Peptides against a protein of PDB entry 2AUS. Designs and how they scored, part 19

Target 1, 323 residues: chain A of PDB entry 2AUS
Amino acid sequence: ADIKREVIVKDDKAETNPKWGFPPDKRPIELHIQYGVINLDKPPGPTSHEVVAWIKRILNLEKAGHGGTLDPKVSGVLPVALERATRVVQALLPAGKEYVALMHLHGDVPEDKIRAVMKEFEGEIIQRPPLRSAVKRRLRTRKVYYIEILEIDGRDVLFRVGVEAGTYIRSLIHHIGLALGVGAHMAELRRTRSGPFKEDETLVTLHDLVDYYHFWKEDGIEEYIRKAIQPMEKAVEHLPKIWIKDSAVAAVAHGANLTVPGIVKLNAGIKKGDLVAIMTLKDELVALGKAMMSTQEMIERSKGIAVDVEKVFMPRDWYPKLW

## One batch from the design tools (peptide; made by RFdiffusion4, then SolubleMPNN)

Design b2_p28_7_s1 (from b2_p28_7, 20 letters changed)
Fold by OpenDDE base, seed 3:
Structure b2_p28_7_s1 (fold): chain B 323 residues (1-323), chain A 28 residues (1-28)
Amino acid sequence: as target 1 above (323 residues)
Amino acid sequence: SRAAREAATLAELRAAAAAEAAAEAALA
């Protein structure tokens, strides 16, 4: 999520009509909810699915989905995409995660040795999925981006860890305990980040959502529920982006593949096969798709399919058909 | 109370969670 991507301009003369579309900051409250993502503080106890079902009940929604399962006992950042935005969760599944974990050691270890050994777990690690995971139990590599020790109190080690998607913190702690020679287990776990979603002023509880919905429906106060819901575009901030001409928007919104002439600007470093976000010049999410060309090919070519469009989000009527 | 509404709905949430799990499997 933190990698700044260069923006390459292909058409510097492309303008956008201010009367077309609904930019994230200009959506009426009902439309904002229909294209929303909640940065939920998941409580410990319920499953991620139970919490999604609860949000649907509280907010009177037909559809919702979450940006990556948290175990019942795990609290913290659970992005929940709403209604028309539900399918945007596919962008969050491959996103990096951060956790705060409490590791309990099964024996006494000098603090200097704890610090030294935990530093060796930064980088590539070999993991096997836990028995309770629906994921096939094959050995795989995962990247640990960083480990930050916050506190050491005897046998209790509080640490922050940034990891590649699908890294098992319980397995990491088990391997650290083996390397220390005493063994260890995960006492507590909280997710503090899921891609662009983190612990900040946008993090809300289920209790906050109940109150904010009542303030809107009973008192007519939209401010709280508006702040509690992020635009769906937040869920794609970490993806490579392609910005398209107004004349291409309606075609893509109808499920047509993006062709090279429709591109105005794009991020550097797109590879064939990458998941990309197709955006308007007003930073509205049109669709997610698979890149069929590299960034370089999209610059050099005059024609061809740039993106195979997999999931359309934008309504068909926000931009006119110009064909 | 909020806590009483939460406790009373847990059984309904568990039933609904099975449908959400099927929907997640279709998104994975």
Scores: peptide ipSAE 0.022, ipTM 0.465, DockQ to the pose 0.109; fails the geometry check
Fold by OpenDDE base, seed 1:
Structure b2_p28_7_s1 (fold): chain B 323 residues (1-323), chain A 28 residues (1-28)
Amino acid sequence: as target 1 above (323 residues)
Amino acid sequence: SRAAREAATLAELRAAAAAEAAAEAALA
């Protein structure tokens, strides 16, 4: 997620009409909500689905979806996409996650040995999904990107861990405990990051949302609810991007595949099969799709399908038909 | 700040662990 992607310009003369579209910073409050994502601090206790149902009730919404399930007892970062943005959660499902975990050891282990063994769990690990998971219980590899020990207090080990999507921290802790020879269990877990969403000033509680909605509806103060909701474009910041001509926007918004002549600029390092975000020159999300070419092929070729468009977000009328 | 948020996350985890330990001690 933190990899700065180079931007390659293909057409340096491409201009955008300021009268077309609705840039993320210029959306009226109602439109901002329709294309919004909440960085929710999920409380411990409720399911992620119950929390989404409560948000729909609080904000009087028809549709919402979450950016990756947290277990009932797990707190922290739960991205909740609203209304017309609901499908953007598909960009967050494959995104890396960070957690802070409290591991309780079932015996005494020297601190030096704890540190040495936990460092060996950085990299590829073999996991089996828990019985309660809807995922088929096949053995699979997962990446642990980093483990940072924050505190060791006797048998209690507090640590930060960055992981590939669908890594089970409970299973990781169980395997660490086995490697230490004493056994261990996960006492507590908080998710501190889900792709571009982290513990920052955008993190809000269910209580905050109740208050901010009240301030808007009863007092006419939109500032708080506007700040509590991120634009849907935030949910795709970690994806490789392709920026398109104004003349290509309406075609893609109608569900047409992106062809190479429509590209103005793109990120380096796109591979065939990658999930990509198609953007306007005003950084508006048009669609998500599958790259049918590499970055290099999109630069070198004059024609062909660059992106197979899977999910359109932009309304068909924000940009004129120029064909 | 990032440091203040990390401190809040740590305080939440410690409070939850203390509550779980108290609940286990009340069931024992």
Scores: peptide ipSAE 0.000, ipTM 0.331, DockQ to the pose 0.041
Fold by OpenDDE base, seed 4:
Structure b2_p28_7_s1 (fold): chain B 323 residues (1-323), chain A 28 residues (1-28)
Amino acid sequence: as target 1 above (323 residues)
Amino acid sequence: SRAAREAATLAELRAAAAAEAAAEAALA
């Protein structure tokens, strides 16, 4: 999420009509909710699916989905995409995750040895999925991006860890314990980040959502519920983006593939096969799709399919058909 | 230490999450 992507401009004269669409900060509250994502602090105890069901009950929603399962005992950042935004979770599933974990060692180990061994687990690790995982029990490589030891208190090691999506921290701790020679287990785990969602002022509890919904429905106060819900565009901040002409928006909103002439600007470093966000010039999410070209090919070519459109989010009527 | 603040934050977040889980169990 923190990688600043360069923006390459293809059409510096492209303008956008201010009367078309609904920029993220200009949505009426009902529309904001329909295209919203909650940065939920998931409590320990319930499943991620139970929490999603409770949010649907609290906010009187037909559908919602979460940006990546947390185990029942695991708390912290659970992005919950609402209503028409529900499918934006597809962008969050592959996103990197950060956790704070408490590892308990089964024996005494010198602090210097703990630090040295944990540093060796930065990079590529081989993991076996847990028995309870719906994922086929094939060995898979995962990246550990960083390990930051926060505190060592005897046998208790508190650490921050940044990982590739679907890295099992319990399995990581087990392997660290084996490498230390004493064994270890995961005492506690909190997720502190899921892609662009982190522990910040946007993090809300289920209690907050109850109160904020009540303030809106009973007192007519929209401010709290508006702040508690992020625009769906937040859920794609970590993806490479392609910004399109106003004339291309309605076609993409109807499920047409994005062609090269529709591109106004794009991020550098898009590869063929990447998940990309198709945006308006007002930073509205039109669709998610698969890049069929690299950034370089999208610059050099005058025609062809740039993005295979997989998931449309924007309503068909926000922009006029100009074809 | 930063660590003690993060441990305190983790403990506060657990206490908050436990209080919330208790509130949720009351809403269930």
Scores: peptide ipSAE 0.000, ipTM 0.380, DockQ to the pose 0.058; fails the geometry check
Fold by OpenDDE base, seed 5:
Structure b2_p28_7_s1 (fold): chain B 323 residues (1-323), chain A 28 residues (1-28)
Amino acid sequence: as target 1 above (323 residues)
Amino acid sequence: SRAAREAATLAELRAAAAAEAAAEAALA
């Protein structure tokens, strides 16, 4: 999520009409909720599906979905996309994750050896999914981006770990325990990050949501519920972006593929096959799609399909048809 | 505060580590 991508400008004269669309910071409260994502602090105990069902009940919603399952015992960052934003969770599933974990060792190990062995688990690791997972039990490589030891207290090791999506921390701890020669288990786990969502001022509890919804409905105070819900555009901050002309927005909102002439600016480093976010010049999410060209091809070519549009989010009427 | 949340997380993590260690010791 913290990868700063260079922005290449293709059309420096492209302007946007301020009367068209609804920028993420200027949506009426009802529309903000319809295009919202909650950075939920999931409590330990309930399943991620139960928590989504409770949010739907609390906020009187027809539809919601989560940005990647947390086990019942696991607390922390669970992005919950609301209503029209529900399908934005597909952008969060492949996103990197961070956890704080407590590992308990089954024997005494010198602290220097713990630190040395855990450092060797940074990089590519081989994992097998646990029996309880719905994922086919095939050996797979996963990336451990970093391990930061926070505290060592005898046999208890508290650490922060950044990982590729679908890395099993329980399996990582098991393999660390084997490498230490004493064995280990995962005592506790909290997710501290899911792509662009982290432990910050936007993190809210189920109790906060009850109170904030009450303040809005009974007291007429929308401020708290507005701050508790992030715009759906937050859920795509980690993706490479392509910004398009106002004249291209309505076509893409109708499900047309993005063609090269519609591009105003784009991130560097887009490869063919990448998941990309198509944005307006007001940073509104129009659609998600698959890049059919590299960044370089989108710059050099005058025509062709740049993005195969897979999922539209923007309503068809926010921008006029200019074709 | 962030520090109070990290301390609460650490205390919760320690309490549940003690509960799993007790559960493993009951299965051994």
Scores: peptide ipSAE 0.000, ipTM 0.294, DockQ to the pose 0.038

## One batch from the design tools (peptide; made by RFdiffusion4, then SolubleMPNN)

Design b2_p29_8_s3
Fold by OpenDDE base, seed 4:
Structure b2_p29_8_s3 (fold): chain B 323 residues (1-323), chain A 29 residues (1-29)
Amino acid sequence: as target 1 above (323 residues)
Amino acid sequence: MKKEFEELKKKLAPLEAKAKEFRERFKKL
């Protein structure tokens, strides 16, 4: 759910200097690419790694990474983080996913029984990672947030499914088929959501990227390639945020932990151990880190380490050293 | 445009069309 987190203000008088930093909407095109994430429509056929290699080749990039593997046969939403933003993919790994799946049943089953059994797979399920996964093949629980049956056509069941990160839809369909008593397999699968990335106007193909890069380099038209690349801040929209004073930005950009006095505002519901995004007052991503305090502790305390900074994104020179 | 990217577009066209077809199946529902 796009639950808009409440924002608690600690310092309502905190101002930001408009001359410092590069807000997501004000980056020159080269800098926008350096701090970019593509909402790629991955075609069926290539691996996620082959697609990332093609993006690097198309856009003349040194580095890129994806926010979670799609299988070769799976199409749809693959976030690809570029250059300096490459490590923002760590924020997308734990993010919820949505898919549309076509399940083919190996026998005839009444529609009422299909609907009843598929509803029982909402909630907690037990899965084993497939052989191709870099994850140890231990049994683990995963959450199925919802199953929405879109169409039943004889033995073909089209459904939407919202799942916890690292839920295997192929394994889900196999278990549904076993519960129906006839068996089933995954005929088609598309990912329609990966955290903040969905099927919207920001979704682009590899074909689009080829053409849009050409329009920029040969015709001088940057508009298309600019729209095809989202700011890295998009990749952290689903995280709880802490906004910091201008005077704290450069220290965090140098890898210093965030202390309580640096906090201007923060989201409600942060727990100790949560992954949080440290933001400027201009909504620029400074760093990702682990919360060392709850939201309540960050409000009540005057001092202490609020966030253990794990990964810096902001360059060290965007804000002056004020310490 | 580089010849390699024209060859890539030709290779991707049927795969992107297949992805679009499946997407259109559930957008109408």
Scores: peptide ipSAE 0.529, ipTM 0.931, DockQ to the pose 0.801
Fold by OpenDDE base, seed 3:
Structure b2_p29_8_s3 (fold): chain B 323 residues (1-323), chain A 29 residues (1-29)
Amino acid sequence: as target 1 above (323 residues)
Amino acid sequence: MKKEFEELKKKLAPLEAKAKEFRERFKKL
């Protein structure tokens, strides 16, 4: 669930100059692309790297990156961050994932037993990463947040599953099959969610991107390509946010750490060590960083480093230097 | 349109159709 984070206001009188920056809804099309993320419907067949390479060719881009690898045979939600937004994908790597999976059982099992055993796989599971992963093959715990059985058709079990990042659905299905006593394999897998990116009206194919880029470049119609690309701020919606004064924006955009006096408002429940998004009062992403204080410490303290700035996204010239 | 993108669309069409078919299987459930 998108837990609506409480917003605590520190400075209720803080205003923002409408002439500074480029709010996500007011970016010229070229700038929108430079700070864009595509909610791509990855087809089965190509690798996530091949798909990113195609997006770069289609949209004439120098850089792009994806919000977490999908195997060649896996379809669905692949966030692809463009150009200056490319590094925003780091916010999506730790984000929860949802999948719909088709599990094929290797024997007949009563439906009641299927439902009971699959319910036992909600919570903590022990997994070993597959051989093809860049991850060391150490046993590790992963969270299964929920399993929702959608359909049971004899030996075919269609289910929705919400999981912690880096949970292997193929391994989950293998263990379910062992627990059922008949064995099972993953017949089909689709990712339906990656953090804030889901199956909605923003989901586009590579085919759509080809056509929409053509409409812009040949017919002068930017509307389709504009709608096909989300602002980079979408990729940080699930993170705790800190909103800063206009006077603090340029310093953070130059790579300075955020200090407590620069904070206007912030989300509740920030812990030291959390990945946080530093935002303007116009909801523009300035930077990602590591919280050096809790929300409570950021409220109570008058000074100190609130956020260690790890990645700057905002250009240095969008806001004036006020130091 | 560039010839390479027409060839890409032809290659993707059956794969995107398969992805759509699977999506439509569970969208009503």
Scores: peptide ipSAE 0.525, ipTM 0.932, DockQ to the pose 0.790
Fold by OpenDDE base, seed 5:
Structure b2_p29_8_s3 (fold): chain B 323 residues (1-323), chain A 29 residues (1-29)
Amino acid sequence: as target 1 above (323 residues)
Amino acid sequence: MKKEFEELKKKLAPLEAKAKEFRERFKKL
């Protein structure tokens, strides 16, 4: 998620009308909620679906969705996309995750051996989805990006782990325990990151949301609920972006595919088939789509379909039809 | 506030405290 992508400018003369659209920082509160994502601190106990149902009830919402399931016993970062933003979760599901885990060993192992064996689990691992997973139970590879041992206290190993989406930490701990020869289980797990969402000042509890919504609805204090909800654009920060002309925005908002003449600037390293975010020059999310060209093809070509638009987010009336 | 949300806060308090305790264990490491 933290790879800074180069920005290539294709049209350096493209301007944006300040009267059109609603930049992420300038949305009225009702509109901010309609296009919002909560960085929720999910408590241990409830399912991710129960938590989403509570958010809908607390905030009086028709729709919401989460950026990747946490098991009932797992706490921490659960992005919850609201209302019109609900489908932005498709950008978060494939995003990298970080966890802090407490592993309990079933026997005594020297600390040097613990450290050596856990380091061997960095890189590619073979996993089988657990029985409780809705995913087909075939063996698959997953990437472990890093393992950082934070503490070793006898048989208890506290560690940070960065992983590819759909890596099962419980299964990782089981395999580490087998490699150590004593066995192990997951005692505790917290998710500390889900793509662009992390443990920072934007992290809020369900308790906070109850109080912040009350302060807005009963006391007229907007500030707390406004800060508790991130703009939906936060949920696409980790995607490659294509910025488009004002004249192209309304067409894309109506579900038209993005053509090459509409591109103002774009990230380097886009490949055909990549999920991309189509943005205005005010960094508003218009749509998600599939790249039909590479970055290089989008630069070199004068015409053609650059992005197959899969999901529109922007309302059709934020920008004028210029066709 | 609705009575249901007060009861929700009471139910969540010990669970959120447990999540905070675990977070505090590694935030200093």
Scores: peptide ipSAE 0.533, ipTM 0.933, DockQ to the pose 0.819
Fold by OpenDDE base, seed 2:
Structure b2_p29_8_s3 (fold): chain B 323 residues (1-323), chain A 29 residues (1-29)
Amino acid sequence: as target 1 above (323 residues)
Amino acid sequence: MKKEFEELKKKLAPLEAKAKEFRERFKKL
């Protein structure tokens, strides 16, 4: 769920200078690409690394990174952060994922039993990471947020599943098959969501990127490539946000910690230790950091370190130095 | 367009078609 977080205003008189920064909708095309994230429809076949390498070649980029590996055989939503935005993927790695899966049962099972057993897999499940994963092969709990059966056709079960990051759908299907007593395998898998990225009008193929880059470079038409690339701020929509004064932006962009006097508004429900996005009043991503205070502490206190700044995204020159 | 990207499009076409086919299976449900 896109939980709209409540916004608490701390300074209702804080204004922003329209001449400073580059709001996500006002970036020149080259700058938009430098601070971009592609909602890629990854085809089945290539690895996520091969796809990122192709995007770099297609768009003539030095750097790119993906918001969480899809297996070669898995299609669908792969966020690919570009150039200066490459590090924003750290906000997407822990984000919830949704998939549509086709499970094939190895025997006949009554539909009512399929539905009952699959419902028991909602909630906490114990998984072991696959042998080929870069993840340490310790047993771990993962949350299945929901399972929605879309279709049952004999031995074929089509279902939507929302999961905690690093839940293995192949392993889930294997365990469902064991619980049904007949066994099962994953016939097909598509990722339909990765945090704020979903199957919508922003979803583009590698084919689209080839053509859209060509239209820009050869025909002078930037509209397609502009629409194909989301601003990096999209990649932090699911995070709690803190909006800061124009006077605090340049210091944070230089790697200074955010102090309480710099806060204009913030989301409710921030806890100490949470990953937060530091934003300008123009909804520009300045930095990611660790909350050192709760929302309540950030409201009540007049001073102190609110956020330990870990990753700066904003260039140092978008806002004037006011310190 | 570079020849390498035309060759990429040719390689991707059947894979993207397969992904689309599976997507259309559940988009109607």
Scores: peptide ipSAE 0.534, ipTM 0.933, DockQ to the pose 0.817

